# Ledger of designs, part 3: peptides against a protein of PDB entry 4ASU

Target 1, 270 residues: chain A of PDB entry 4ASU
Amino acid sequence: ATLKDITRRLKSIKNIQKITKSMKMVAAAKYARAERELKPARVYGVGSLALYEKADIKTPEDKKKHLIIGVSSDRGLCGAIHSSVAKQMKSEAANLAAAGKEVKIIGVGDKIRSILHRTHSDQFLVTFKEVGRRPPTFGDASVIALELLNSGYEFDEGSIIFNRFRSVISYKTEEKPIFSLDTISSAESMSIYDDIDADVLRNYQEYSLANIIYYSLKESTTSEQSARMTAMDNASKNASEMIDKLTLTFNRTRQAVITKELIEIISGAA
Target 2, 83 residues: chain B of PDB entry 4ASU
Amino acid sequence: FTFASPTQVFFNSANVRQVDVPTQTGAFGILAAHVPTLQVLRPGLVVVHAEDGTTSKYFVSSGSVTVNADSSVQLLAEEAVTL

## One batch from the design tools (peptide; made by RFdiffusion4, then SolubleMPNN)

Design b1_p8_4_s1 (from b1_p8_4, 7 letters changed)
Fold by OpenDDE base, seed 1:
Structure b1_p8_4_s1 (fold): chain B 270 residues (1-270), chain C 83 residues (1-83), chain A 8 residues (1-8)
Amino acid sequence: as target 1 above (270 residues)
Amino acid sequence: as target 2 above (83 residues)
Amino acid sequence: SLLDRLAS
């Protein structure tokens, strides 16, 4: 490589390092907000899941329609955030298919579609784009829930897969169950609930679905911003190391060029 | 007893004496050992009676209330404000 | 991109 080539590469890497440092700061700010907003969202979301956990709602084996909702975002440069969700979606889909279930997929965030479209395109019902530009709101979750309810797909049960936030350095991909109105209404364990009106139950289920989606979005967002901070920090460090190595190479190359020029002068070589 | 909105927590696994909730079928009180039930909220007043005798009032919008067999209660409102 | 490689 010529001195010019090395210099150009150095300039490029230095510019990228500036970008990664800036992105880290932006991610840090978004993380701080996300973590703050996750606290109440987690209580709210876990509260919505309490019925299903306590009632231990089961889907009859003869029911075959299963919905998988994968939750991530549109934005990259956040490590394994998207691939982790996609991996678990694939595993779940394969297991369900092996059990003779019909599987349909909803992707929240364009990255899910980007990863799975080649292998699972026929299973996708819908992909929600424009996720991750701003913090998710309950309104956003309601839109997703409404779209699902209006899709016409009559699933029996489902799984929502998302990254649960643990700490600034840790997240875990998890799955929570979702149930159709019919599954809830027909569950034997629901018999202990006194005189539930059908309209009430429908409204309850719709609200619950929105709640769970909202919760998953908040967990996902916090995990993503944390992971992006780490990714950008790693990128900045890697860039620094590359700069150091290239600088050494530059110095060595410069000396070699000087030496060559001196030899040419001494030897009279044109 | 858990009472929360998407953006705020008012009670988290707390022990309370009674909670009065506004539902679409009418207002009712949740006491100890209330039978399991599900209801949806209408806009109105929530009153929480603590074991120490203190009373807190809230205005809520839409939402849900769940009473489970284990006496746990989840009150979830889309919007809620302290009065 | 170089950025993607550095971040991966």
Scores: peptide ipSAE 0.320, ipTM 0.947, DockQ to the pose 0.009
Fold by OpenDDE base, seed 3:
Formats: C-alpha cells, structure tokens, sequence
Structure b1_p8_4_s1 (fold): chain B 270 residues (1-270), chain C 83 residues (1-83), chain A 8 residues (1-8)
C-alpha cells in the first residue's frame, strides 16, 4: 500500500471513530431514558399478560392459524438485536410448520423484513416501518394493535417475539402469547369469568393487545439502545486498534520509501 | 393488587382492602376473594382502600381491570393521575 | 461498510 492509501484509510477510520463515539453517547442517552420508561412499562405489560398465565389459556390443537409478531426496529448497528429476534422467529415458524400450523408473520421494524423477506416473504402480512427513531408510545402500540386486528387474518394464537432487557450488557429474546378473541372466548379456563359481556371481552382483548405490544416495544427499545451503546463502544475500540496498526504500517512504509529514494539517488537510477 | 399506567406504577403487588373501579357496566368494589371478572374501565374515579384505612383517589381515563381466581387484581389504565 | 465491520 502506498503512503497515500494508508493515509486515506487512516483518515477514514478516524472519522468513523468519531462517529462511533458520538453514536455511543447518543445511544447512552436513549438507553437511560428507555430504562427509566421501561420500569413502569414492564409492570404494566406483565400485568396485562397476567391473565393468560393465571387463566392458563390454551389453544385447541385443531386450531392451526398462528401469528408471529417480531419486534425490533429500523436501525442497525446494535449487535445481534435484530438477528436474535429473527432467529427465534425462524425457529418458531419452523416448529409451528412442523406441527402442521399455518404461520403468518408481522414485522415491527424494517430490519425484520430485511432479514426474513427472502425466506419467508409468503408468510408476511405487514411490516411496520419508522420504528426506533423516537421512543415508542402507547399510541404507537395502539396503532399497531389496530392494524393487526384489522389485517383480516383470523389467527387462533400468536407469538410476540422481542428482546427483553436484562441489564446494560444483557438481553434475552423472549416470546409472549397472543390470543384471538375467539380463542379466549372459547377457552375452558375462562368459564370462571362467565358474566363477561362479549363487547367487554372484545374491548379488553384489544386493549390487552396494545398493552403487550407497548411492553414489547419498551423492552426492545431498551435492549436495542443498550446493545447499540456496546456495539459503538466496541467499534470505537476496534477503530483505535486499526489506527494504531495503520500508523505503524505508515511509519514503516515511509521509511521504506525514503530508503528507496536514497538508493535511487546513490545509484543514479532516478 | 397492581395498578399501573404505561408510564407510572401506583401499586405493585400490594395488599389492599378494597378497590373501587369505574367500569363501562358500572362502578363496583373489589374486595378480598372477589369472584374472577374482567372489566373495561370508563373515565372516572378509582378509590383504593388500604389495609391501614388510608384511602387514595385516582382519576383514570380508560383501561381494564382483572380479578383472577387467585384473588390477584390488575388494574391497568391508559392514563391515571393521583387526586 | 467499514462502520458495519467495526461494529460487528
């Protein structure tokens, strides 16, 4: 490599390092906010999921339509955030297919589509874009819930897959169940709720869906920002190492060039 | 008893004596060992009666209340404010 | 991109 090439590369890496450092700071700020907002959201979301756990809602085996909702975002540079969700989506889809279930997919965030569109394009119902620029709101979740409910796909059971935040250095891809109104209405375990009006139950389920989506978005966002912060930190460190290596190469190359020039002068070949 | 909005937690697995909730079908009180039920909230007042006799009032917009077989209660409001 | 490689 010429001195010019090395210099150009050095400049490029230094610029990238500046970007990664900046992105780290931005991610850190977003993470701090996300983590604060996740605390109540988790209580809220877990509260919404409590019914399904406590009532032990089960989908009959003869029901075959399953919806998978993958939750991530549009933005990259956050480690394995998107791939983890996609991996679990693939696994779940494969397992369901093996069990004879019909599987449809909804992607929250464009990255899900980006990863799965080639292999699962026929299973996609809709992808929600413009996810990740701003912290998710309950309104956002409500929009997604409404769109899902209006999609026309009459699923029996669903799975929402997202990254649950554990710590600044750890997240875990998890799955939570989503049930259709019909499935809940017909569940034997729901018999203890005999005085529930059908309209009430419908409204309850719609609200619950929004709650779960909201919760998943908050978990995902917190996980993503934390992962991005880590990724950018790693990138900055890697850039630093590359700069050091290239600097050494530059110095060696410079010395070689000088030596060559001296030889040419001495030899009269120039 | 859990009472939360998307942005705020008021009670988290707390023991309370009674919770009065405004539902679309009418306001009702949730006491210990209340029968399992699901309801949707209407805008109105939530009153939490603590075991020590303290009463707290909240205004909620919409949401849901769940009384489970294990007597656990989840009160989830889209928006809620302390009064 | 180089950024992607560094971040991976």
Amino acid sequence: as target 1 above (270 residues)
Amino acid sequence: as target 2 above (83 residues)
Amino acid sequence: SLLDRLAS
Scores: peptide ipSAE 0.318, ipTM 0.950, DockQ to the pose 0.009
Fold by OpenDDE base, seed 5:
Structure b1_p8_4_s1 (fold): chain B 270 residues (1-270), chain C 83 residues (1-83), chain A 8 residues (1-8)
Amino acid sequence: as target 1 above (270 residues)
Amino acid sequence: as target 2 above (83 residues)
Amino acid sequence: SLLDRLAS
């Protein structure tokens, strides 16, 4: 490599390092906000899931339609955030198919579609884009819930897959259940609840779906921003190491060029 | 007893004496060992009676309330404000 | 991209 080539590469890496440092700071700010907003959202979301945990709702084995909702975002450069969700979606879809279930998929965030569309295109119902640029709101979750309910796909049960935030250095991909109105209405475990009006139960279920989606979005966002902050920090460090190595190479190459030029002058070949 | 909106927590697994909620079928009071039930909220007043005798009032919009067999209660409102 | 490689 010529001195010019090395210099060009050094300049490129230094510019990238500036970008990664900037992105780290932006991610840090977004993470701090996301973590604050996650606190009430977690209480709210866990509260919404309490019925399903306490009632231990089971779907009969003869019911075959299963919906998988993967929650992520549109934005990359956040480590394994997207691939972790996609991996679990693939595993779940394969297991369900092996059990003779019909599987349909909804992707929240364009990255889910980017990873799975080639292998699972026939199973996709809809992908929601424009996720991750701004913090998710309950209104956003309501739109997603409404679209799902109006999709025309009559699922029996479902799974929502998302990254749960643990700490600034840790997240875990998790799955929570989604049940159709029919499944809830017919569940034996629901018999202990007082006479519930059908319209009330429908409204309750619709609201619950929005709640669960909202919760998953908040967990996902917090996990993503934390992971991006870490990824950008790693990128900055890696860039620094590469700059150091290239600088050494530059210095060695420069000395070699000088030596060669001196020899040419002394030999009269210049 | 848990009472929360998407953005604010009012009660988190707290012990309370009674909670009055506005439902579409009518307002009712949730006491200790209330029968399990599911209801949806209408715009109105929530009144929480604490064990120490204090009473707190809230205005809620839409939402849900769940009373489980284990006496746990989840009151979830889309919007809620302290009055 | 180089950025993707560095972030991996």
Scores: peptide ipSAE 0.323, ipTM 0.948, DockQ to the pose 0.009
Fold by OpenDDE base, seed 2:
Structure b1_p8_4_s1 (fold): chain B 270 residues (1-270), chain C 83 residues (1-83), chain A 8 residues (1-8)
Amino acid sequence: as target 1 above (270 residues)
Amino acid sequence: as target 2 above (83 residues)
Amino acid sequence: SLLDRLAS
C-alpha cells in the first residue's frame, strides 16, 4: 500500500472512531433512562405474570395453535440482541412443530422480520415496525395488544420472547407465557378463584396482555441500549488498535520510501 | 402486597392489613387471607391500610387486582396518583 | 460496512 492509501485508510478509521464514540455516549444516555424506567416496569410486569406462575395454567395437548411474539427493535449495532431473540424463536417454533402444534409469529421490531422472513415467512402474522426510536410507553404496548386481539388469529397459548436485562454487561433471552381467554377460563387451576364474571376475565386478560408486552418492551429496550453501548465501546477500542497498527505501517513505509529515494540519488538511477 | 403502575411503584411485596379497591362490580376490601379472586378496577379510590395503622389513599384510572391462594396480592393500575 | 465489522 502507498503512503496515500494508508493515510486515507487512517482517516477513514479515525472518522469511524469518532462516530462510534458519539454513538456510545448516545447509547449510554438512553441506557441510563431505560434502566431507570425499567425499575417500576419490572415490578409492574412481574406482578402481571404472577397469576400465571401461581396458578400454573396448563394448555391441553389437543389445543394446537401457538403464537410466538418476538420482541426486539428496528435498529442494529447492538451485538447479538436480535439474533438471540430470533434463535430462541426458531428453537421454540421447531419444538412446537415437533409436538404437532401450529405456530404463528408476530415480530415486534423490523429486525425479527429481517432475520426470519426467508425461513418462516408463512408463519408471520404481522411485524410491528418503528420500534426503538423512542422509549416504549404503555400506550405503545396497548396498541400492539389491540392489534393482536384484532388479528383474527385464535391462538390457544403463546410465548413472548425477549431479552431480560441483567446488568450493563449481561442480558438473558427469556420466554413468558401468553394465554387465550378460553385457555385461562377452562384451566383447572383457576377453580380456586372465586366466581369470576366472564366480562371481568376478558378485560383482565386484555389488560394482562398489554402489561406483559409493555414489560417485554422495557426489558428489551434496556438490554438493547446496554448492548449497543458495549458494542460501540468495543468498536472504538478496535478502531484504536487498527489505527495503531496502521500508524506503524505508515512509519515503516515512509522510511522505506525515503531509503529508496536515497538509493536512487546515490546510484544515479531514475 | 404489590401496587404499581407502569411508571411508578407504590408497594412492593409489602405486608398490609387491608386494601380497599374500586372494582367494576363494586368496592371491596382485601383482608389478610382473602379468598383468591380476580377483579378489574374502575376509576376510583384505593385505600391501603398498613399494619402500623397508617392509611394511604390513591386515585386509579383503571387496572386489575389479583388475590392469590398464597395471600399475595397484585394491584396493577394503568395510572395512579397519591392523594 | 466497516462500522458493522468493528462492532462485532
Scores: peptide ipSAE 0.240, ipTM 0.947, DockQ to the pose 0.009

Design b1_p8_4_s2 (from b1_p8_4, 8 letters changed)
Fold by OpenDDE base, seed 1:
Structure b1_p8_4_s2 (fold): chain B 270 residues (1-270), chain C 83 residues (1-83), chain A 8 residues (1-8)
Amino acid sequence: as target 1 above (270 residues)
Amino acid sequence: as target 2 above (83 residues)
Amino acid sequence: SLEELLKS
């Protein structure tokens, strides 16, 4: 490599390093906010899931329609955040198909569609875009919930798949159940609940869905920002190491060039 | 007893004596060993009676309340404020 | 590229 080539590469890497450092700081700020907002959201979301856990809602085996909701975002450069969700979606879809279930997919965030487009395009009901630029609100979750409920797809049960935040350096892809109104109303375990009006139950289910989606979005956002922060930090460190190596190469090459020129002068070769 | 909004937690797995909630069908009190039920909230007052006799009041918008067989209660409001 | 640095 010529000195010019090395210099150009050094300049390029240094510029990229500036970008990664900047992105790290941005991600860090977003992470801090996300983590703060996740605390109440988790209590809220877990509370929403409590009924399903305590009532042990079961879907009859003859019911075949299953919905998979994958939650991520539109934004890349965050490690395995999107691929992790997609991987679990694929696994779940395959298992359900093997069991003779009909599987439909909803993607929250464009990255889900991007990853699964080729293999699962025919199973997608809808993809929600413009996710990840700002922190998700309950309003956002409500919009998603409403769209799902108005989609006309009458699923029996479903799975919402998202990355649960553990720490700044760790997340875990998880699945939580979603049940249709009919499934809830017909569940034997629900018989103990007194005086459940049909309209009340419908409204309850609408809130439940929105609540769970909101929770998943908050978990996903926190996980994503932490992962991006880590990714950008790693990139910055890698850039630093590369700069050091290239600098050494530059110095060695420079010395070699000088030596060669001196020899050529002395020998009269040029 | 858990009482939360998407952005704020008021009670997290707490023990309380009674919770009065405003539902679409009317206000009712949740006591110990209340029968399991599901309700939807209407805008109104939530009153939490603590075991020590203290009373806290909140205004809520919409949401849900769940009373389970194990006496656990989840009050989840879209919006809630302390009064 | 940035992607290369992320993968290295």
Scores: peptide ipSAE 0.095, ipTM 0.930, DockQ to the pose 0.009
Fold by OpenDDE base, seed 4:
Structure b1_p8_4_s2 (fold): chain B 270 residues (1-270), chain C 83 residues (1-83), chain A 8 residues (1-8)
Amino acid sequence: as target 1 above (270 residues)
Amino acid sequence: as target 2 above (83 residues)
Amino acid sequence: SLEELLKS
């Protein structure tokens, strides 16, 4: 490589490093906020899931319609955040198909669609875009829930897959169950709740879905920002190492060029 | 007893004597070992009676309340404020 | 590229 080539590359990497450092700072700020907002959201979301955990709701085997909701975002450059969700979605879809279930998919965030479109396009119901630019709100979750309920797909049960935040350096892709109104209303384990008005149950289920989606979004966001912060930090470090290496190469090459020029001068060669 | 909104937690797995909630079908009190039920909240007053005899009041918007067989209660309001 | 830095 010529000195010019090395210099150009150095400049490019240095510029990228500035970008990654800046992105790290932005991600850090967003992470801090997300983590704060996750605390109440987790209590809220876990509370919403309590019924399903305690009631041990079962879907009859003859019911075959299963909905998978993958929760991620539109934004890249966050490590394995999107691929982790997609991987588990694929696994779940395959397992369900093998069990004779009909599987449909909803993607929250465009990245899910981007990853799964080629292989699972026929299973997608809808993809929600414009996710990740701002912190998710309960309103956002409600919109998603409503669209899901109005999608026309009458699923029996479902799975919501998202990254649960553990720490600044760790997240875990998890699955939580979702159930249709019909499944809940017909579940034997719900008999102890029998004296419930149908309209009440419907409204309850709508809130439940919105609550779970909201929770998943908050977990996902926190995980994503943390992962992005880490990714940008790693990128910055990698850039630094590359700069160091290229600098050494530059110095060596520069000396070689100087030596060559001196020899040419001394020798009388052009 | 858990009482939370999406943005704020008021009670987290706490022991309380009684919780009065406003539901679409009417207000009712949740006592210890209350029969399992699911209800939807209407805008109104929530009153939490603590074991120590203290009473706290909250205004809630819509939401849900769950009373489970194990006596656990989840009061989840879309919006809630302390009074 | 940024992607390369992330993968390295």
Scores: peptide ipSAE 0.089, ipTM 0.938, DockQ to the pose 0.009
Fold by OpenDDE base, seed 5:
Structure b1_p8_4_s2 (fold): chain B 270 residues (1-270), chain C 83 residues (1-83), chain A 8 residues (1-8)
Amino acid sequence: as target 1 above (270 residues)
Amino acid sequence: as target 2 above (83 residues)
Amino acid sequence: SLEELLKS
């Protein structure tokens, strides 16, 4: 490589490093906000899931329609955030298919579709785009919930798959159940709940779905921002190491060029 | 007793004496050992009676309330403010 | 590329 080539590469890496450092700072700011907003969202979301855990709602085995909701975003450069969700979606879909279930998929965020389009295109009902540019709101979750309920797909049960935030350096892909109105209303375990009006139950289910989606979005966002921050930090460090190595190479090459030129001058003067 | 909105937590697994909630079917008082039930909130006042005798008031919009067999209660409002 | 830096 010529001195010119090395210099060009150095300049390129230095520019990329500036970008990664900037992106790290942006991700850090978004992470701090996301983590703060996750605290109440988690209490809210976990509270909504409490019924399903305590009532131990079971779907009859003869029910075959299953809905998988994968939650991520549109934005990349965040490590394994999207691939982790997609991997678990694939695994769940395969397991359900092996059990003779019909599986349909909803993607929250364009990255889910981009990963699964080739292999699972026929199973996709809808993909929600424009996720991740701004913090998710309850309104956003409500829109998704409404679209799901109005999709015309009469699922019996489902699962929502998302990354749960653990710490700035750790997330875990998890699955939570979602149930159709029919499944909830027909569940034997619900018999202990006194005189629930059908309209009340329908409204309750709508809120429950919106609540769970909102919760998943908040967990996903926090996980994503932390992962992006880490990814950008790692990229910046890698760039730094490359710059150091190339700088050494540049210096050695420069010395060699000078030496060669001196020899040529001495030999040509002869 | 858990009482939260998407953006704020008011009670998290707290022990309370009584919670009055505005439901679509009317005013609903949740006492100790209340029968399990599911209700939907209407806009109105939530009154929390603490064990120490203190009373707190909140305004809620829409949402849900769950009373479980184990006496746990989840009050989840779309919007809520302290009064 | 940025992608290369992230993979390495």
Scores: peptide ipSAE 0.089, ipTM 0.939, DockQ to the pose 0.009
Fold by OpenDDE base, seed 2:
Structure b1_p8_4_s2 (fold): chain B 270 residues (1-270), chain C 83 residues (1-83), chain A 8 residues (1-8)
Amino acid sequence: as target 1 above (270 residues)
Amino acid sequence: as target 2 above (83 residues)
Amino acid sequence: SLEELLKS
């Protein structure tokens, strides 16, 4: 490579490093906000899931319709955030199919569709786009919940799959259950609960769905921003190392060029 | 007893004496060892009676309340404010 | 490219 080539490459990498550093800072700011907002959201969401954990609700085997909701976003450059969710979705879909269940899929965030559209296109009900540009609100979750409930697909049980935030360097793809009104109403374990009006239970389930979706969005967002921050940091470090290496190469090449020119002058072979 | 909105936590796994909640079927009090039940909130006042005798009041919009067999209670409001 | 840096 000529000195000009090396210089051009150095310039390019330095520019990319500036971009990655900027993106890191943006991600860091978004992460800080997301983590702060996740604290109450987690209490809220985990609280909503308490019933299902304590009641040990089970879906009868004769009921075969299962809904998978994958939660991520539209935004890339965040490591394995999207692929982790997609992988878990694929695994769950395969397991359910092997058990003789009918599986339908909802994607929250366009990245889910982009990964699964070829292999699972027939199973997709809807994909929610424009996710990840701004922090999710309870209103957003409610819209998703309403659209799901109005989709016409009468599932018996569902799985919401998302990345749960652990720390700035760790997340885990998790699955939480979603139950239809009919499944809850018919669950034997619910018999211990006092006589509940059908309309009350319906409304309760609507809130429950919105609550769980909201919780998943907040966990996903925090995980994503943290992962992006880490990815950009790693990219910046890698760029720095590459710059150092290329700088050494540049210096060596420059010396070689100078030496060659001197030899040509001395020898008259120019 | 857990009482939270999407954006704020008021109580997290706390021990309380009594919680009065406004439900669509009417206001009711949740005491220790209350029978398991599910209810939906209507706009109104929530009153939390702590074990030390302290009483706190809140205004809530909509949401849900769950009383479980293990005496755990989850009060989840879409919006809530301290009064 | 940015993608190349992310792969390292």
Scores: peptide ipSAE 0.088, ipTM 0.936, DockQ to the pose 0.009

